# Ledger of designs, part 179: peptides against a protein of PDB entry 5VVV

Target 1, 276 residues: chain A of PDB entry 5VVV
Amino acid sequence: FLCGVVEGFYGRPWVMEQRKELFRRLQKWELNTYLYAPKDDYKHRMFWREMYSVEEAEQLMTLISAAREYEIEFIYAISPGLDITFSNPKEVSTLKRKLDQVSQFGCRSFALLFDDIDHNMCAADKEVFSSFAHAQVSITNEIYQYLGEPETFLFCPTEYCGTFCYPNVSQSPYLRTVGEKLLPGIEVLWTGPKVVSKEIPVESIEEVSKIIKRAPVIWDNIHANDYDQKRLFLGPYKGRSTELIPRLKGVLTNPNCEFEANYVAIHTLATWYKSN
Target 2, 276 residues: chain A of PDB entry 5VVV as posed
Amino acid sequence: FLCGVVEGFYGRPWVMEQRKELFRRLQKWELNTYLYAPKDDYKHRMFWREMYSVEEAEQLMTLISAAREYEIEFIYAISPGLDITFSNPKEVSTLKRKLDQVSQFGCRSFALLFDNIDHNMCAADKEVFSSFAHAQVSITNEIYQYLGEPETFLFCPTEYCGTFCYPNVSQSPYLRTVGEKLLPGIEVLWTGPKVVSKEIPVESIEEVSKIIKRAPVIWDNIHANDYDQKRLFLGPYKGRSTELIPRLKGVLTNPNCEFEANYVAIHTLATWYKSN

## One batch from the design tools (peptide; made by RFdiffusion4, then SolubleMPNN)

Design b2_p25_1_s1 (from b2_p25_1, 14 letters changed)
Fold by OpenDDE base, seed 1:
Structure b2_p25_1_s1 (fold): chain B 276 residues (1-276), chain A 25 residues (1-25)
Amino acid sequence: as target 1 above (276 residues)
Amino acid sequence: MELEKLKKKYEESKEKYRKKALEDL
């Protein structure tokens, strides 16, 4: 069971010292996972093709080593979906080389994210792939196999919540393709019925699990504030029954952008997880 | 893709997320 934090917000990423402090807190609270997915890391999303510099490489190696010291699984995410051409072998090879670099930093767990992108394929991809889901699954499976089938590999669908599914969760052709064609060792990220799910009913997890043919990992936006930085979410982790735990592969909270605001959010997630 | 088109796509995707997250409250 993956339980911890995703740094998955829009806005200023946390500094390396905040991330190391996070790992210490995660270990202390018996949480086990950190997903590196800061939207405003240019080399994660907008400039995903760009290799890390020597200085950035040293920082990432130090961060990955610190995660290992605290027994925290470090998952490196990349979000190529803004401008990747899925049918172009050069794009696939560029993605492989970027993940090879991160593998050299000692990373062993990875995520490929297709959140917050347009559903439209370019003309070249339409000639090769039957749908956007087929294009995403093809590259994801190829990357997963290329990396030697790592123990933890995550996929974030473009339809990552109930309100993004067309026509709905159980009938989505996109999620059906993901469930049928995504390799079984790849985990699927999900935010619940909504982007910011006040509640995640058990029945909603049973519904999505049926179509994706696996238990999801919750990307939990309950404490996210990147959509309104005038708000701070200081309340407890709530609106999730402990009956979800045996029906999930994990829960990763995407909390407030302000690192110092997240004590209650993360501590109460840990209490929730240990209450099962 | 041109840098300005890429920046525009990034901001449009961010704004789409932001609107949905606000509708969920």
Scores: peptide ipSAE 0.705, ipTM 0.959, DockQ to the pose 0.851
Fold by OpenDDE base, seed 4:
Structure b2_p25_1_s1 (fold): chain B 276 residues (1-276), chain A 25 residues (1-25)
Amino acid sequence: as target 1 above (276 residues)
Amino acid sequence: MELEKLKKKYEESKEKYRKKALEDL
């Protein structure tokens, strides 16, 4: 069971010292996972093709080493979806080289994120893939296999919540393709019924699990505030039955952008996780 | 041109998320 934090927000990424402090807190609270997915890391999303500099590499190596020191699984995410051409072998090769670099930093767990992108393929991809889901699954499977089928590999669908599913969760052709074609060792990220789910009913997890043919990892935006910088979510982790735990592969909270605001969010997630 | 288009796509994606997250509250 993956339980911890995703740094998955828009806005200023946490500094390396905050991330190390996070790992210390995660260990102390018997949480086990950190997903590196800061939207404003330009080499994660906007410039996903760009290799890390020597200085950036040293920082990431140090961060990954710190995660290991605290027995925290460091998952490196990349979000190529803004401008990748899925059918282009050079794009796939570029993605491979980027993940090879991160693998050299000592990273062993990875994620491909296709969140917050348009469902439209370019003309070249339409000639090769029957749907956007087929394109995403193809590259995800290829990368997963290329990396030697790492123990933890995550996929974030473009339809990552109930309200993004067309026509709905159980009938989504996109999620059906993901469920049917995504390799079984790849985990699927899900935010619940909504982007910001106040509640995640058990039935909603059963519904999505059926179509994706696996238990999801919750990317939990309950404490996310990147959509409104005037809000801080200081309340406890709530609106999730502990009956979800046996029905999930994990829960990763995407908390407030303000690192210091997240004590209650993360601590109460840990309490929730231990209550089963 | 390419950089400006990419920046625009990023901001559009961010705004799409932001709008939806606010609608979900």
Scores: peptide ipSAE 0.701, ipTM 0.955, DockQ to the pose 0.890; fails the geometry check
Fold by OpenDDE base, seed 3:
Structure b2_p25_1_s1 (fold): chain B 276 residues (1-276), chain A 25 residues (1-25)
Amino acid sequence: as target 1 above (276 residues)
Amino acid sequence: MELEKLKKKYEESKEKYRKKALEDL
C-alpha cells in the first residue's frame, strides 16, 4: 500500500530542504511514499525532453538518497503529454533517455502522467493509434518494460476522475482501453469522483476498479490549494472511509503549496491509514 | 513561436484544472 505525499501542484515547488523534512515526517508517521510531480518543474512537464544539468542531477541524487535514508519510496514522475508525438520513435527514445538519467540518480520507481492535456492526437498519431488511450498505453507499457518492469510504476490517465470520464466512469472507452491494455504491474492514479473530491465513496472506487481492472492509487486533492492560493486547507483528512484501504493500492495526498501548512493534512492521513 | 505555443498550452491546461477544481468546492 503506497501512502504518503505527491508533490503534484501548480505553483512554486518545495525546496530540497522541505522535501528532506517531508521524508523525515513521513517516516516518523509510518508513511512510505513520495511522488515527485511538481507541475512547475520545467523538466517534469513543459520541457520534459531536457536532461537534468550537473547541478540539478546532484540535487536529485541527494534527494533520492535522502528518501532512501528515511525508507521513503521516491517515485519520479514525468508529464510528456503537452507535446509528445506518441508515434515518433525519437520521442519515445528521448523519454527513455530522460528516465535512464533519473535511474542513474538511484531512482527505481516511476510515473507517467497524462493529466490536464487535450484528448486530440496529431495526424501522425492518428495513423498509428486507434485512440488517445491506445497511444498513452502503448508508450506507458513500452517505458515500463524498458525500465525492467520496476516494482512501482504509476500511470495518471487523462480521465483521472469521475467528472472527466465520457460518458461516465463505467462506460468510458478511454478507461476501458486503459484497463484492458495497460500492463497489470502498472498502477493507475485516480482523484475520486471529482478533481477535488470532498468524499470518495467505496462504490465509486469499486466502479473505477472494475473498468481499469485494478485497485487505483488515490491522488488526493482534498488539501490542494494550487487552484486558489488565497485558500489554505488546514482541516483533517476526511470523507474517506477506512473501508477504502483494502480496495486501494495507495493514497498520495497532494497538499497545500505552502509546505508549512501540511502538518495536519499529512498527519491525519497517517492516522487514517493506521486506523484500518 | 514553438515555445510560446507550449507555454500557452501549459497555461491553458493549468487554467482548465483551476476552473474545474473551483467548481468542485
Scores: peptide ipSAE 0.690, ipTM 0.952, DockQ to the pose 0.895
Fold by OpenDDE base, seed 5:
Structure b2_p25_1_s1 (fold): chain B 276 residues (1-276), chain A 25 residues (1-25)
Amino acid sequence: as target 1 above (276 residues)
Amino acid sequence: MELEKLKKKYEESKEKYRKKALEDL
């Protein structure tokens, strides 16, 4: 069971010292996972093709080593979906080289994210792939196999919540393609019925699990505030029955952008996790 | 893709997320 934090918000990323402090807190609270997915890291999303500099490489190696010191699984995410051409073998090779570099930093766990992108393929991809889901699954499977089938590999769908599914979760042709064609060793990220789910009913997890043919990992936006910097979510982790735990592969909270605001959010997630 | 078009796509995706997250409140 993956339980911890995703740094998955828009806005200023956490500094390396905050991330190391997070790992110490996660270990202390018996949490085990950190997903690196800061949207405003240019080499994660906007400039996903760009290799890390020597200085950036040293920082990432140090961060990955710190995660290992605290027995925290460090998952490196990349979000190529803004401008990747899935059918172009040069784009696939560029993605491979980027993940090879991160593998050399000692990273062993990875994620491909297709969140918050247009649901449209370019003309070249439409000639090769039957749908956007087929294109995403093809590259995800190829990358997963290329990396030697790592123990933890995550996929974030473009339809990552109930309100993004057309016509709905159980009838989504996109999620059907993901469920049927994504390799079984790849985990699927999900935010619940909504982008910001006040509640995640058990029945809603059973519904999505059926179509994706696996238990999801929750990307939990309950404490996310990147959409409104005038709000801080200081309340406990709530609206999730402990009956979800045996029905999930994990829970990763995407909390407030303000690192210092997240004590209650993360601590109460840990209490929730240990209550089952 | 041109840099300005890439920046625009990034901001449009961010705004789409932001709008939807606010509707969920």
Scores: peptide ipSAE 0.702, ipTM 0.958, DockQ to the pose 0.831

Design b2_p25_1_s2 (from b2_p25_1, 13 letters changed)
Fold by OpenDDE base, seed 4:
Structure b2_p25_1_s2 (fold): chain B 276 residues (1-276), chain A 25 residues (1-25)
Amino acid sequence: as target 1 above (276 residues)
Amino acid sequence: DELEKLKKKYEEAKEKYFKEALEDL
C-alpha cells in the first residue's frame, strides 16, 4: 500500500530542504511514499525532453538519497503529454533517455502522467493509434518494459476522475482501453468522483476498479489549494472510509502549496491509514 | 512561436484544472 504525499500542484515547487523535511515527517508518521510531480518543474512537464543539468542532477541525487535514508519510496513522475508525439520513435527514445538519467540518480520508481492535457491526438498519432488511450497505453507499456518493469510504476490517466470520464466512469472507452491494455504491473492514479473529491465513496472505487481492472492509487486533492491560493486547507483528512484501504493500492495526498500548512493534512492521513 | 504555443497549452490546461477544482468546492 502506497501512502504518503504527491507534490503534484501548480505553483512554486517545494525546495529541497522542505522535501527532506517531508521525508522525515513521512517516516515518523509511518508513511512510505513521495511522488515527485511538481507541475512547474519545467523538466517534469513543459520541457520534459530536457535533460537535467549537472547541478540539477546533483540536487535530485541528493533528494533521492535522502528519501532512501528515511525509507521513503521516491517516485519520479514525468508529464510528456502537452506536446509528445506518441507515434514518433524519437519522442519515445527521448523519454527513455530522460528516465535513464533519473534512474542513474538512483531512482527506481516512476510515473507517467497524462493529466491536464487535451484528448486530441495529432495527425501522425491518429494514423498509428485507434484512440488517445491506445497511444498513452502503448508508450506507458513500452517505458515500463524498457525500465525493466520496476516494482512501482504509476500511470495517471487523462480521465483521472469521475467528472472527466465520458460518458461516465463505467462506460468510458478511454478507461476501458486503459484497463484492458495497460500492463497489470502498472498502477493507475485516480482523484475520486471529482478533481477535488470531498468524499470518495466505496462504490465509486468499486466502479473505477472494475473498468481499470485494478485497485487505483488515490491522488487525493482534498487539501490541494493551487487553484485558489487565498484558501488554506487546514482540516483533517476526512470523507474517506477506512473500508477504502483494502480496495486501494495507495493514497498520495496532494496537499497545500504552502509546505508549512500541511502538518494536519499529512498527519491525519497517517492516522487514517494506521486505523486499518 | 513554438514556445508560445507550448506556454499557451500549459496555461489553458492549468486554467481548466483550476476551474474544475473550484467548481468541486
Scores: peptide ipSAE 0.699, ipTM 0.962, DockQ to the pose 0.890
Fold by OpenDDE base, seed 3:
Structure b2_p25_1_s2 (fold): chain B 276 residues (1-276), chain A 25 residues (1-25)
Amino acid sequence: as target 1 above (276 residues)
Amino acid sequence: DELEKLKKKYEEAKEKYFKEALEDL
């Protein structure tokens, strides 16, 4: 069971010292996972093709080493979906080389994210893939296999919540393709019925699990505040029955952008997780 | 040109996420 934090917000990423402090807190609270997915890391999303510099490499190596020191699984995410051409072997090879670099930093767990992108494929991809889901699954499976089938590999669908599913969760052709074609060792990220799910009913997890043919990892935006920088979500982790725990592969909270605001959010997630 | 298009895609996606997240509250 993956339980911890995703740094998955828009806005200023946390500094390395904050991330190290996070790992210490996660260990202390018996949480086990950190997903590196800061939207405003240019080499994560906008410039995903760009290799890390020597200085950035040293920082990431130090961060990954710190995660290991605190027994926190460091999952490196990349979000190529803004401008990748899925059918282009050069794009696939570029993605491979980027993940090879991160593997050399000592990273062993990875995520490929297709959140917050257009469903439209380019003409070249339309000639090769029957749908956007087929394109995403193809590259995800290829990357997963290329990396030697790492123990933890996550996929974030473009339809990552109930409100993004067309026509709905149980009938989504996109999620059906993901469920049928994504390799079984790849985990699927999900935010619940909504982008910011106040509640995640058990029935909603059973519904999505059926179509994706696996238990999801919750990317939990309950404490996310990137969409309203005037708000801080200081309340407890709530609206999730502990009956979800045996029905999930994990829960990763995407909390407030303000690092110090997250004590209650993360601590109460840990309490929730240990209550089952 | 290409960078401006990429920035636009990024911002449009961000704004869409922000809108949906605010509507969820």
Scores: peptide ipSAE 0.661, ipTM 0.955, DockQ to the pose 0.965; fails the geometry check
Fold by OpenDDE base, seed 5:
Structure b2_p25_1_s2 (fold): chain B 276 residues (1-276), chain A 25 residues (1-25)
Amino acid sequence: as target 1 above (276 residues)
Amino acid sequence: DELEKLKKKYEEAKEKYFKEALEDL
């Protein structure tokens, strides 16, 4: 069971010292996972093709080493979906080289994210792939196999919540393709019925699990405030029955942008996780 | 400009996410 934090918000990323402090807190609370996915890290999303500099490499190596010291699984995410051409072998090779670099930093766990992108394929991809889901699954499977089938590999669908599914979760052709064609060793991220799910009913997890043919990992936006920085979500982790735990592969909270605001959010997630 | 197009795609996606997240409140 993956339980911890995703740094997955828009806005100023956390500094390396905050991330190290997070790992210490996660260990203390018997949580086990950190997903690196800061939207405003240019080399994660906007400039995903760009290799890390020597200085950035040193920082990431130090961060990954710190995660290992605190027994926290460090998952490196990349979000190529803004402008990747899936059918272009050069793009696939560029993605491979980027993940090779991160593997050299000592990273062993990875994620490919296709959240917050346009559903439209370019003309070249339409000639090769039957749908956007087929294109995403093809590259994800190829990368997963290229990396030697790592123990933890995550996929974030473009339809990552109930409200983004067309026509709905159980009938989505996109999620059906993901469920049928994504290799079984790849985990799927999900935010619940909504982008910010106040509640995640058990029945909603059973519904999505059926179509994706696996238990999801929850990307939980309950404490996310990137969409309204005038608000701080200081309340406990709530609206999730402990009956979800045996039906999930994990829960990663995407909390407030303000690092110091997250004590209650993360601590109460840990209490929830241990209550099962 | 390809950079301008990329920035526009990023911002449009961000704005869409923000709108949906605000509607969930």
Scores: peptide ipSAE 0.666, ipTM 0.955, DockQ to the pose 0.934
Fold by OpenDDE base, seed 1:
Structure b2_p25_1_s2 (fold): chain B 276 residues (1-276), chain A 25 residues (1-25)
Amino acid sequence: as target 1 above (276 residues)
Amino acid sequence: DELEKLKKKYEEAKEKYFKEALEDL
């Protein structure tokens, strides 16, 4: 069971010292996972093709080593979906080389994210793939196999919540393709019925699990504030029954952008997880 | 240019996410 934090918000990423302090807190609270997915890291999303510099490589190696010291699984995410051409072998090779570099930093767990992108494929991809889901699954499976089938590999769908599913969760052709064609060792991220789910009913997890043919990992936006930086979510982790725990592969909270605001959010997630 | 198109796609996707997140409140 993956339990911890995703740094998955828009806005200024956390500094390396904040991330190290996070790992210390996660260990102290018996949480086990950190997902690196800061949307405003240019080399994560907008310029995903760009290799890390020597200085950036040293910082990431130090961060990954710190996660290992605190017994925290460091998952490196990349979001190529803004401008990747899925049918182009050069694009696939560029993605492989980027993940090879991160593997050399000592990273062993990875995520490929297709959140917050347009559903429209380019003309070249439409000639090769029958749907956007087929294109995403094809590259995800190829990357997963290329990396030697790592123990932890995550996929974030473009339809990552109930409100994004067309016509709905149980009838989505996109999620059906993901469930049928995504390799069984790849985990699927999900935010619940909504982008920001006040509640995640057990029945909603049973519905999505049926179509994706696996238990999801919750990307939990309950404490996310990137969409309204005038608000701080200082309340406890709530609106999730402990009956969800045996029906999930994990829970990763995407908390407030302000690192110092997240004590209650993360501590109460840990209390919830231990209550099962 | 291609950079302006990429920046536009990023901002449009971010705006869509923000709108949906606010509607969920």
Scores: peptide ipSAE 0.656, ipTM 0.951, DockQ to the pose 0.909

Design b2_p25_1_s3 (from b2_p25_1, 12 letters changed)
Fold by OpenDDE base, seed 3:
Structure b2_p25_1_s3 (fold): chain B 276 residues (1-276), chain A 25 residues (1-25)
Amino acid sequence: as target 1 above (276 residues)
Amino acid sequence: MELEKLLEKYKKAKERYKKIALEDL
């Protein structure tokens, strides 16, 4: 069971010292996972093709080593979906080389994210792939296999919540393709019925699990504040029955952008996880 | 892709997310 934090917000990424302090807190609270997915890290999303500099490499190596010191699984995410051409072998090879570089930093767990992108393929991709889901699954499976089928590999769908599914979760052709064609060793990220799910009913997890043919990992936006810089979410982790735990592969909270605001959010997630 | 077009795609996606997240509250 993956339980911890995703740094998955829009806005200023956490500094390396904050991330190390996070790992110490995660270990202390018997949480086990950190997903590196800061949307405003340029080499994560907008400039995903660009290799890390020597200085950035040293920082990431140090960060991955710190995660290991605290027995925290470091998952490196990349979000190529803004401008990747899925049918272009040069794009696929560029993605491979980027993940090879991160593998050399000692990273062993990876995520490929297709959140917050247009559902439209370019002309070249439409000639090769039957749908956007087929294109995403194809590259995700190829990357997963290329990396030697790492123990933890995550996929974030473009339809990552109930309200993004057309016509709905159980009838989504996109999620059906993901469920049928995504390799079984690849985990699927999900935010619940909504982008910010006040509640995640058990029935909603059973519905999505049926179509994706696996238990999801919750990307939980309950404490996310990147959509409103005037708000801080200081309340407890709530609106999730502990009956979800045996029905999930994990829960990763995407908390407030302000690192110092997250004590209650992360501590109460840990309490929730241990209460099962 | 031109840098301006990439930045615009990023901004539009971010603003769409923000709008939906606010509507979910």
Scores: peptide ipSAE 0.718, ipTM 0.961, DockQ to the pose 0.828
Fold by OpenDDE base, seed 5:
Structure b2_p25_1_s3 (fold): chain B 276 residues (1-276), chain A 25 residues (1-25)
Amino acid sequence: as target 1 above (276 residues)
Amino acid sequence: MELEKLLEKYKKAKERYKKIALEDL
């Protein structure tokens, strides 16, 4: 069971010292996972093709080593979906080289994210792939196999919540393609019925699990505030029955952008997890 | 893709997310 934090917000990423402090807190609270997915890291999303500099490499190696010291699984995410051409072998090879670089930093767990992108393929991809889901699954499977089938590999679908599914979760052709064609060793990220789910009913997890043919990892936006800088979410982790735990592969909270605001959010997630 | 078009795609996606997240509250 993956339990911890995703740094998955829009806005200023946390500094390396905040991330190291997070790992110490995660270990202390018996949580085990950190997903590196800061949307405003240029080399994560907008400029995903760009290799890390020597200085950035040293920082990431130090961060990954710190995660290992605290027994925290460091998952490196990349979000190529804004401008990747899925059918172009050069794009696939560029993505491979980027993940090879991160593997050399000592990273062993990875995520490929297709959140917050247009549902439109370019003309070249339409000639090769039957749908956007087919294109995404194809590259995800190829990357997963290229990396030697790492123990933890995550996929974030473009339809990552109930409200993004057409006509609904159980009938989504996109999620059906993901469930049928995504390799079984790849985990699927999900935010619940909504982008910001006040509640995640057990029945809603049973519904999505059926179509994706696996238990999801919750990307939990309950404490996310990147959509409204005038709000801080200081309340406890709630609206998730502990009956979800045996039905999930994990829960990663995407908390407030303000690192210092997240004590209650993360601590109460840990209490929730240990109460099962 | 031109840098300006990439930046615009990023901004539009971010604003769409923010709008939906606010409607979820």
Scores: peptide ipSAE 0.725, ipTM 0.963, DockQ to the pose 0.825
Fold by OpenDDE base, seed 2:
Structure b2_p25_1_s3 (fold): chain B 276 residues (1-276), chain A 25 residues (1-25)
Amino acid sequence: as target 1 above (276 residues)
Amino acid sequence: MELEKLLEKYKKAKERYKKIALEDL
């Protein structure tokens, strides 16, 4: 069971010292996972093709080593979906080389994210792939196999919550393709019924699990504030029955951008997880 | 892709997310 934090917000990423302090807190609270997915890290999303510099490599190696010291699984995410051409072997090769570099930093767990992108393929991809889901699954499977089938590999769908599913969760051709074609060792990120889900009913997890053919990892935006930085979500982790725990592969909270605001959010997630 | 077009795609996606997240509250 993956339980911890995703740094998955828009806005200024956390500094390395905040991330190290997070690992210490996670260990103290018996949480086990950190997903590196800061949307405003240029080499994560907008400039995903760019290799890390020597200085950036040293920082990431130090961060990954710190995660290991605190027994926290460090998952490195990349979000190529803004401008990748899935059918172009050079793009696939570029993605492979980027993940090879991160693997050299000592990273063993990875994520490929297709959140917050257009539901459109370019002309070249339409000639090769039957749908956008087929294109995403193809590259995800290829990357997963290329990396030697790592123990933890996450996929974030473009339809990552109920309100993004067309026509709905149980009838989505996109999620059906993901469920049928995504390799079984790849975990699927899910945000619940909405982008910001006040509640995640058991029935909603059973519905999505059926179509994706696996228990999801929750990317939980309950404490996310990147959509309105004038708000701070200081309340407890709630609106998730503990009956979800045996029906999930994990829960990763995407909390407030303000690192110090997240004590209650993360601590109460840990209390919730240990109450099962 | 041109840098301007990439930046515009990023901005549009971010603003769409922010709008929907605010509507979910």
Scores: peptide ipSAE 0.720, ipTM 0.964, DockQ to the pose 0.815
Fold by OpenDDE base, seed 4:
Structure b2_p25_1_s3 (fold): chain B 276 residues (1-276), chain A 25 residues (1-25)
Amino acid sequence: as target 1 above (276 residues)
Amino acid sequence: MELEKLLEKYKKAKERYKKIALEDL
C-alpha cells in the first residue's frame, strides 16, 4: 500500500530542504511514499525533454538519497502530455533518455502523468493510434518495459476523476482502453469522483476499479490549494472510509502549496491509514 | 511547437484545472 505525499500542485515547488523534512515526517508517521510531480518544475512538464543540468542532477541525487535514508519510496513523475507526439520514435527515445538520467540518480520508481491535457491527438498520432487512450497506454507500456518493469510504476489518466469521464466512469471508452491495455503491473492514479473530492465513496472506487481492472492509487486533492492560494486547508483527512484501504493500492495526498500548512493534513492521513 | 504556444497550452490547462477545482468546493 503506497501511503504518503504527492508534490503535485501548481505553483512554487517545495525546496529540497522541505522535501527532506517531509521524508523525515513521513518516516516518523510510518508513511512510505513520495511522488515527485511538481507541475511548475519545467523539466517535469513544460520542458520534459530537457535533461537535468549537473547542478539539478546533484540536487535530485541528494533528494533521492535522502528519501532512501528515511525509507521513503521516491517516485519520479514526468508529464510529457502537453506536447508529446506519441507516434514519434524520437519523442519516445527522448522520454527514455530522460528517465535513464533519473534512473542514474538512483531512482527506481516512476510515474507517467497525462493529467491536465487536451484529449486531442495531433494528425500524426491519429494515423497510428485508435484513440488518445491507446496512444497513452502504448507509450506507458513501452516505457514501463524499457525501465525493466520497476516495482512501482504509476500512470495518471487524462480522465483522472469521475467528472472527467465521458460519458461516465463505468462507460468511459478511455478508461476501458486503459483497463484493458495498460500492463497489469502499472498502477493507475485517481482523484475520486471529482478533482477535489470532499468524499470518496467505496462504491465510486469499486466502479473505477472495475473498469481499470485494478485498485487505484488515490491522488488526493482534499488539501490542495493551488487552485486558490488564498485558502489553506488545515483540517483533518476526512470523507474517506477506512473501508477504502483494502480497495486501494495507495493514497498520496496532494496538500497545500505552503509546506508548513500540511502538518495536520499528512498526520491525519497517517492516522487514517493506521486505523485499518 | 513554439515556446509561446507551449506556454499558452500550459496556462490554459492550469486555468481549466483551477476553475474545475473551485467548482468542486
Scores: peptide ipSAE 0.729, ipTM 0.964, DockQ to the pose 0.828; fails the geometry check

